# Peptides against a protein of PDB entry 7PB4, part 33

Target 1, 105 residues: chain A of PDB entry 7PB4
Amino acid sequence: KMLNIKEYKEKLLSTLGEFLEDHFPLPDRSVKKKKKNIQESSVNLITLHEMLEILINRLFDVPHDPYVKISDSFWPPYVELLLRNGIALRHPEDPTRIRLEAFHQ
Target 2, 218 residues: chain B of PDB entry 7PB4
Amino acid sequence: DALQMAVGYFEKGPIKASQNKDKTLEKHLKTVENVAWKNGLASEEIDILLNIALSGKFGNAVNTRILKCMIPATVISEDSVVKAVSWLCVGKCSGSTKVLFYRWLVAMFDFIDRKEQINLLYGFFFASLQDDALCPYVCHLLYLLTKKENVKPFRVRKLLDLQAKMGMQPHLQALLSLYKFFAPALISVSLPVRKKIYFKNSENLWKTALLAVKQRNR

## One batch from the design tools (peptide)

Design b1_p14_2_s1 (made by RFdiffusion4, then SolubleMPNN; from b1_p14_2, 6 letters changed)
Fold by OpenDDE base, seed 1:
Structure b1_p14_2_s1 (fold): chain B 105 residues (1-105), chain C 218 residues (1-218), chain A 14 residues (1-14)
Amino acid sequence: as target 1 above (105 residues)
Amino acid sequence: as target 2 above (218 residues)
Amino acid sequence: MVEILEEIKRRLQL
């Protein structure tokens, strides 16, 4: 039974990953180094999958403060996507913090 | 160059020492507006000013005026659009600015140099259909972007659910008709055979400007 | 965890 749950979880994660890559990919920042001094801070954006993992892990690891601070690695469209679809919530007092929705309630 | 000074003002922000910040801002804004409507703006100028308009650096009135004069001389960089979408999601711009942006994006669609990255944003645009204020313009944008690969069962369901909620909106019907064209098996519902696809605001704010752009680039 | 993932997928398909 546990093996089946683990396998199912892995399959679900894989399927979700594929879905996220297909429908919500990161834009290819072809930062060709043309010399213009736009300090586009090469902030490495994380994938939507990684963002969700962070949110899920925070919910389980720190259930009393399940909020994650939005970093520069969080692509704004992903944040908005999660908020709009009711997957995440902003902290009521700190809009720079988001949590995963408690779907089990 | 007066335009370069104006763009530089918006990019760098107001120099602290000007007692009459509003007059200086208005002067530079009028410079940008004048050049944009007469000649159009270079892709680099649009890149800078579009981000400024959406970043929330200035007030809504200023942002609206900047966005209204995002008229290309030749082309708009796709990268500028991708960056702009990011700024929209930061939430520092007003709802009216978001609507105006999508209107602008639809109006300027043919002047965007490439569509590859914009096509990757399909899912994000589709998610914006839930916003009642954006929905008409997002439907139009999606109508321009939709490929067969984008037509999925879950998106069909979402569109049908939206139709059930909002009624048979012309813009939604147009998008559904395109979906049915690409994937007839997914849409069993008889769509009214509309001879004319209708999107809201066929007369965009830039109609005259766009005609001038097309004439200059012939 | 599985339920959360399923719900996330569902909500992204909305």
Scores: peptide ipSAE 0.603, ipTM 0.899, DockQ to the pose 0.348; fails the geometry check
Fold by OpenDDE base, seed 5:
Structure b1_p14_2_s1 (fold): chain B 105 residues (1-105), chain C 218 residues (1-218), chain A 14 residues (1-14)
Amino acid sequence: as target 1 above (105 residues)
Amino acid sequence: as target 2 above (218 residues)
Amino acid sequence: MVEILEEIKRRLQL
């Protein structure tokens, strides 16, 4: 029973990862146009998969404060996607913090 | 150059020490508007000003005026569009600015140099169909972007659900007809034979400018 | 956790 749950979890994670990469990939920002001065913020954007992992982990690790601070590594379209689809919620008093929706209760 | 000074003003922001901030802003805005409508803007100028218009750095009235004059001399960089979509999602621009942006994007679609990165945003645009104010313009954009590979069963279901909720909207019917063209097996519903695809004319705001751009680039 | 992942996938498809 436990092995089947682990295998099923791994399969779901893999399938979700593939789905996220196929339908919601990061834009190729590697078009560093050679022009000098606009510091394209060297901020490494995280994948949608990584963002979801952070939100899920925070929910389980700190259930009394399940909010994650939106960093510069959070691509704004991903944040908006999660909010619009009811996967994440903004903190009511701090719009810079988001949590995973409690749809598992 | 007056245009360079104007772009530089918007990029660097208003110098606090100027006693006549509003007059200075209006002067630079009129400079940008005048050049954009007469000659169009360079891709680099559009890149800078488009980001400014969507970043929330200025008030909604200023942002709206900047966005309305995002008229290319030749091309718009797809990177500028990708950055712009990112700014739209930050939530510092008004709903009216978002609508105006999608109207602009549809109107200027043919002037975007490449579509590869914009096509990667397909899923994000599709998610924006849930916004009733954006839906007509997003449908038009998706109609321009949709390839066979984008037509998935879950997206078909979503469009049918939207149609059930909103009724048989012309823009939804246009997109569904395209989906049926690419994947007839996924759409069992008989779509009314529409003689003409109808989208809201997003180009009307820029019609004269677009004609001028096309004439200069011939 | 499995249920959360399934629900996330479902909501991204909505």
Scores: peptide ipSAE 0.586, ipTM 0.890, DockQ to the pose 0.348
Fold by OpenDDE base, seed 4:
Structure b1_p14_2_s1 (fold): chain B 105 residues (1-105), chain C 218 residues (1-218), chain A 14 residues (1-14)
Amino acid sequence: as target 1 above (105 residues)
Amino acid sequence: as target 2 above (218 residues)
Amino acid sequence: MVEILEEIKRRLQL
């Protein structure tokens, strides 16, 4: 029974990952045209999958403070997507922090 | 030149010590406007100024004026558009600026050098359909972007649900008609055979300038 | 956790 739940979880994560890659991929920033001056922040953007993993893990690891600070690695369209679809919520007092919505309650 | 000085002013921001900040701002803004409408702007200038207009660095009035003069000399870089979409999501620009951006994007669509990265944003644009103010312009943009591979059952359902909520809007019907063209099996609903697709005329603000750009690049 | 993943998927498909 437990093996089946783990396998099912892994399958769901994989399927979700594929869905996210297909429909919400990161823009290919590899077209670094050489123009020096716009320090496009060399910050590596994380995938939507990775962002969700961070939010989920925080919810389970620190349930009393399930908020994650928005870093420069968080692509703004992903943040907006999660907020708009009710998957994430902003902290009421700190708009730089977001949590996974507690839709399992 | 005067344009480089103006762009540099917007990029670097106002130097704190200038007593005549507003006069200097207006001078540089007029310089950009004049060049943009007469000759168009280089792709690099559009890249800089578009980001500035959407970053919230300046007030809404200034941002609106900058965005209205984002007229290309030749092409717009798709990278500029991708970055712009990112800025829209940061929430530092007004709702009116967002609407204006989508109008601009539709109007300038043919002048964007490549569409590959913009096509990757399809899902994000589609998610913006729920914004009532953006919906007409997003539908037009999606109409321009939609390929057969984008027509998925879940998107069809969402469009039909949106139509049920908002009524039979011409822009939604136009997009649904395109979806039905690519995937007739996914849309069982009899769409009225509209012979003509009607979107809000987004290009009206730039009509004269766009004609001039097309003439210069022929 | 499974329920969370399913709900996320559902909300992204909306």
Scores: peptide ipSAE 0.593, ipTM 0.894, DockQ to the pose 0.346; fails the geometry check
Fold by OpenDDE base, seed 2:
Structure b1_p14_2_s1 (fold): chain B 105 residues (1-105), chain C 218 residues (1-218), chain A 14 residues (1-14)
Amino acid sequence: as target 1 above (105 residues)
Amino acid sequence: as target 2 above (218 residues)
Amino acid sequence: MVEILEEIKRRLQL
């Protein structure tokens, strides 16, 4: 039974990963080197999968403060996607912090 | 030149020492408007000004005026559009600015140099269909972007659910008809055969300017 | 965790 649950979890993670990659990929930041002044923030954006992992892990690791600070690595469309679909919530007093929605409780 | 000074003002912000900030802002805004409507703007100027209009750096009135004059001389960079979508998601722009942006995006669609990266944003645009104010314009955009590979069962279900909620909206029917064309097996519902596809005339604000752009680039 | 992943996927498909 436990092996089947683990296998099922891995399959779900894989399937979710594929779904996220297919439907919500990061745009190719072709860093066209040339023009100096647009500080294209050299910040490496994380994938939607990585963002969700961070939120899930925070919920389990620190359940009393499940909020994650939005960093420059968080692509704004991903944040908006999670908020609009009720997957994440903003902190009521700090809009720079988000948590996973407690839809599993 | 006057345009470079105006763009520089919006990019760098007001120099603190200007006693009449509003007069200076209006002067630069009029400069941008005049050049944009007469000659169009370079892709680099659109890149800068579009981001400014959507970043929330200025008030809604200023942002609206900037966005209305995002008229290309030749082309718009798809990178500018990708960046713009990012700014829309930061939540610093008004709902009216978002609507205006989608109207602009539809109107200027043919002047965007490439579509590869914009096509990757398909899922994000599709997620915006739930916004009642955006829905008509997003449907039009999706109608322009949709390929066979975008027509998935879950998106079909979502469109049908929206149709059930909103009724037989012309823009939604147009998109559903395109979906049925690409994937007839996914849409069992009989759609009325519309001989004419009608979207809201998003182009009306720029109709004269777009004609001028097309004439200059012939 | 499985339930969370399933619900996330469901909500992204909404």
Scores: peptide ipSAE 0.590, ipTM 0.894, DockQ to the pose 0.348

Design b1_p14_2_s2 (made by RFdiffusion4, then SolubleMPNN; from b1_p14_2, 6 letters changed)
Fold by OpenDDE base, seed 1:
Structure b1_p14_2_s2 (fold): chain B 105 residues (1-105), chain C 218 residues (1-218), chain A 14 residues (1-14)
Amino acid sequence: as target 1 above (105 residues)
Amino acid sequence: as target 2 above (218 residues)
Amino acid sequence: MVEILEEIKQRLQL
């Protein structure tokens, strides 16, 4: 029974990963490095999968403060996507912090 | 030149010491407007000014005026559009600015140099169909972007659900007809054979400017 | 967790 739950979890994560990659990929930043002066901060954007993993892990690791600070690695369209679809919530007092929605509460 | 000075003003922001900040801003804004409508703007100028208009650096009135004069001389970079979509999601622009941006994006679609990166944003645009104010313009954009690979069962269901909620809107019908063309098995419902595709954006704010751009690039 | 992932998937398909 536990093995089936792990396998099912892995399958769901894999299926979600594929879905996220197919339908919500990161745009290729063809940041042509040439002109030095635009501080396009070389901040590596994380995938939507990685963002969700961070939010899920925070919910499990720190359930009493399940909020994650929005970093520069968080692509704004992903944040908006999660908020708009009710997958994430902003902290009521700090709009720079988001949590995974508690779907079972 | 006057345009470079104007763009530089918007990029660097107002110098604190000017007593006549509003007059200086208006002067530079008029310079950008005049050049844009007369000759169009270079791709680099559009890149800078589009980001400024969506960043929330200036007030809504200024942002609206900047966005209205985002008329290309030749092409718009797809990178500018991708960055613009990011700015829209930061939440520093008004709802009216978002609507205007999608109207602009549809109007200028043929002048965007490439579509590969914009096509990757398909899912994000599709998610914006839930916004009633954006829905007509997003449907038009999706009509221009949709490939067979984008037509999925879940998106068909979403469009049918939107139609059930909003009624048989012409823009939804146009998009559904395209979906049925690519994947007839997914749409069993008889769609009215509309001989003419109708989008609200058939008469855009840029009609005269776009004709001039097309004439200059022939 | 499984339920969370399924719910996320459903909400992204909405």
Scores: peptide ipSAE 0.513, ipTM 0.873, DockQ to the pose 0.348
Fold by OpenDDE base, seed 4:
Structure b1_p14_2_s2 (fold): chain B 105 residues (1-105), chain C 218 residues (1-218), chain A 14 residues (1-14)
Amino acid sequence: as target 1 above (105 residues)
Amino acid sequence: as target 2 above (218 residues)
Amino acid sequence: MVEILEEIKQRLQL
């Protein structure tokens, strides 16, 4: 039974990943930054899948403080997408922190 | 160059020690406005100024004036548009600025050098249809972007639900008609055959400027 | 967890 749940979880995550890649891909930043000395820190943006995985894991690992700090790796359109669709919530006192919505409450 | 000094002022921000900050700001803003409306701006100038207008670095009045003068000399970089969409999502710009940006994006659509990256943003634009203030302009943008591959059952459902909520809006009908053209099997509802598609503010703020740009690039 | 993923998918398809 547990193996089937794990396999099913992996399949669902994979299917969600494919959906996210098809409909909400990261923009290709491969536009060669001309060497203007702006140390635009090569902030590696994470995928929407990775962002959701972080939020889900935080909810399960630390249920009493399920908030994740928004880093520079969080693409703003993804954050906005999650917030607008009620998938994530901002911390009421710290807008730099977000949590996964508690869909089971 | 006066334009370079003006762009540099907006990019670097006001030097702390200037007693006449407002006069200096107005001078540089007028310089940008004058050049933009007469000659258009280079793609690099638009890249800088567009990001500034959406970053919340300046007040809403200044940001609005900057956006209104984002007129290209030749082309707009799609990278500038992608960056701009990111800034819109940071939440440092007003609702009116967001509306103005989408109006600008629709008006300037043909002057964007490439569409590949903008097409990847289709899902994000589609998600913005739920904003009542943006909806008319987002529908117009989606009408310009929509390909057969974008017409999915879930998006059809969402558009029909929006129509049920908002009524038979001309901009929603225009987009639904395009969806029906690409995927007639997904849309069972009878749509009025509109010979002419009308979007709100087809007479954009930039009509005269865009005519001038098209004439210079011929 | 499975229910959370389905709910996320549904909300993104809205």
Scores: peptide ipSAE 0.517, ipTM 0.875, DockQ to the pose 0.317; fails the geometry check
Fold by OpenDDE base, seed 3:
Structure b1_p14_2_s2 (fold): chain B 105 residues (1-105), chain C 218 residues (1-218), chain A 14 residues (1-14)
Amino acid sequence: as target 1 above (105 residues)
Amino acid sequence: as target 2 above (218 residues)
Amino acid sequence: MVEILEEIKQRLQL
């Protein structure tokens, strides 16, 4: 039963991943590698798929504290996209933490 | 030069020790405004100042003035626009600043050096259509960005739903007409043949400056 | 889980 849930989760995430890649890709930041001095923080941004996977995993793994801390790898447009569309919620006391919305409630 | 000192002031922030912080700020802001409206700004200066205006580092009045003088000498870097969109999403800028940014982006669209990365932001701009204050300007931006590959059934449905909610808005009709042009099979609804595409004139704030930029780059 | 992902997809298509 648990294996089927994981496989099903992976399949669903994969299907969503294609949609996310097609419609919400990361901008290619590769062009600015040449100018040394702009401290564009070498922070590797994660995909929207990876972000959602983290949020979903946290909800299932730690249901009593389903919040994920927003890291520098979280591209702000993705965070805003999730919040505006009611897919994620900010923690009421800590705006640096977000959770997946409980769509079943 | 005076402009470099002004840009450096905004970038580094106010040095703690100046007794007349407001006078110094106003002096540097006027320097930027004067150069921007007279000659335009270099792409690097726009990159710095645009991020400052949207980062929430200064008050809304200052941010608004900076954003109003984001006039290029020649081109705006696409990277500056991508970074700016990121700053808009951090939520430290006012709603009025967001509106002004989209107006600016539409007005300056032809002066952006490349569009490849901006086109990747299509989905994010489209998601902003639900904001009633942004919707007219986002429709205009999307009208400029839309390619055939962006016209999807779900986006058509969303635009029709927005039209049902907001009524037959000229900006929505313009975008829907473009969608119908690219994908006539997705839009069964008879759109009134609008002889004139009408967007709210976002360029009005920069009309004189844009004419000057076009004259300098001929 | 299915319902969550479908709901996410629907909300992103909004």
Scores: peptide ipSAE 0.515, ipTM 0.873, DockQ to the pose 0.316; fails the geometry check
Fold by OpenDDE base, seed 5:
Structure b1_p14_2_s2 (fold): chain B 105 residues (1-105), chain C 218 residues (1-218), chain A 14 residues (1-14)
Amino acid sequence: as target 1 above (105 residues)
Amino acid sequence: as target 2 above (218 residues)
Amino acid sequence: MVEILEEIKQRLQL
């Protein structure tokens, strides 16, 4: 049975999600509200899965400017992981912007 | 006290109006260095100063001096290490600072209060094996962190590929030997029976200080 | 898209 391209996509996304959760989970930053005024900015960090989804969607939705601005929700280890494994590229003129690597170009 | 004033200076940053910025900076550095080497630093002081050293807020020379004196009085918080890894990945610190951090992390490993969150960073540390300058120290860190559940076929392949590229490095052989211990079926290659595991001695920079910390906490 | 996901998996050593 030729697995429908949709079903195959869903299986790939699921497998990727499980792998990312198992091997690259967000650290439980239990912001223990110890009283010291270091505003550890309660910035909700996004998952690596969500980060990849944003990058993929940007590549398809805006192919002429496929770059995403690194926000405070982007955990720096995830950004570094994507860059080091050649999954993402920094913008040559703006190091605060990254894109998905064009694997098929 | 003098230490609180020094930590507060690094936290708040240099006041723009001070004519003697360099003298003030040096005074506060010497204060932190003196207390750290004599008594160690509190976990809260390490939390603040470690982040400062890795944030790129100061020059490389200052950051290196701060990082070299991150000696605990008792314990280091695992949260400080997690935050430090985040700063390390922002790329505002030098390559030499990254190497020094991993040396520090290995040397101070036993003084970290918990390991649960650090174990979650296993995949990120493993990805850093690709950096030739970091590889010896990352192998040592991974040797300390590796559990049976971390030994996966893809990681075995990656280590064997690194061995093919870099040769039979002692630190890589040590990690592969541990992997073979946990999962002998994944490593068909005969590893040389090494009587002694050899890592680069990361502790040499802090050996005297660590002995003093262990004596004070007995 | 499927090809991109496969490539990401390979690069992450999935």
Scores: peptide ipSAE 0.494, ipTM 0.866, DockQ to the pose 0.282

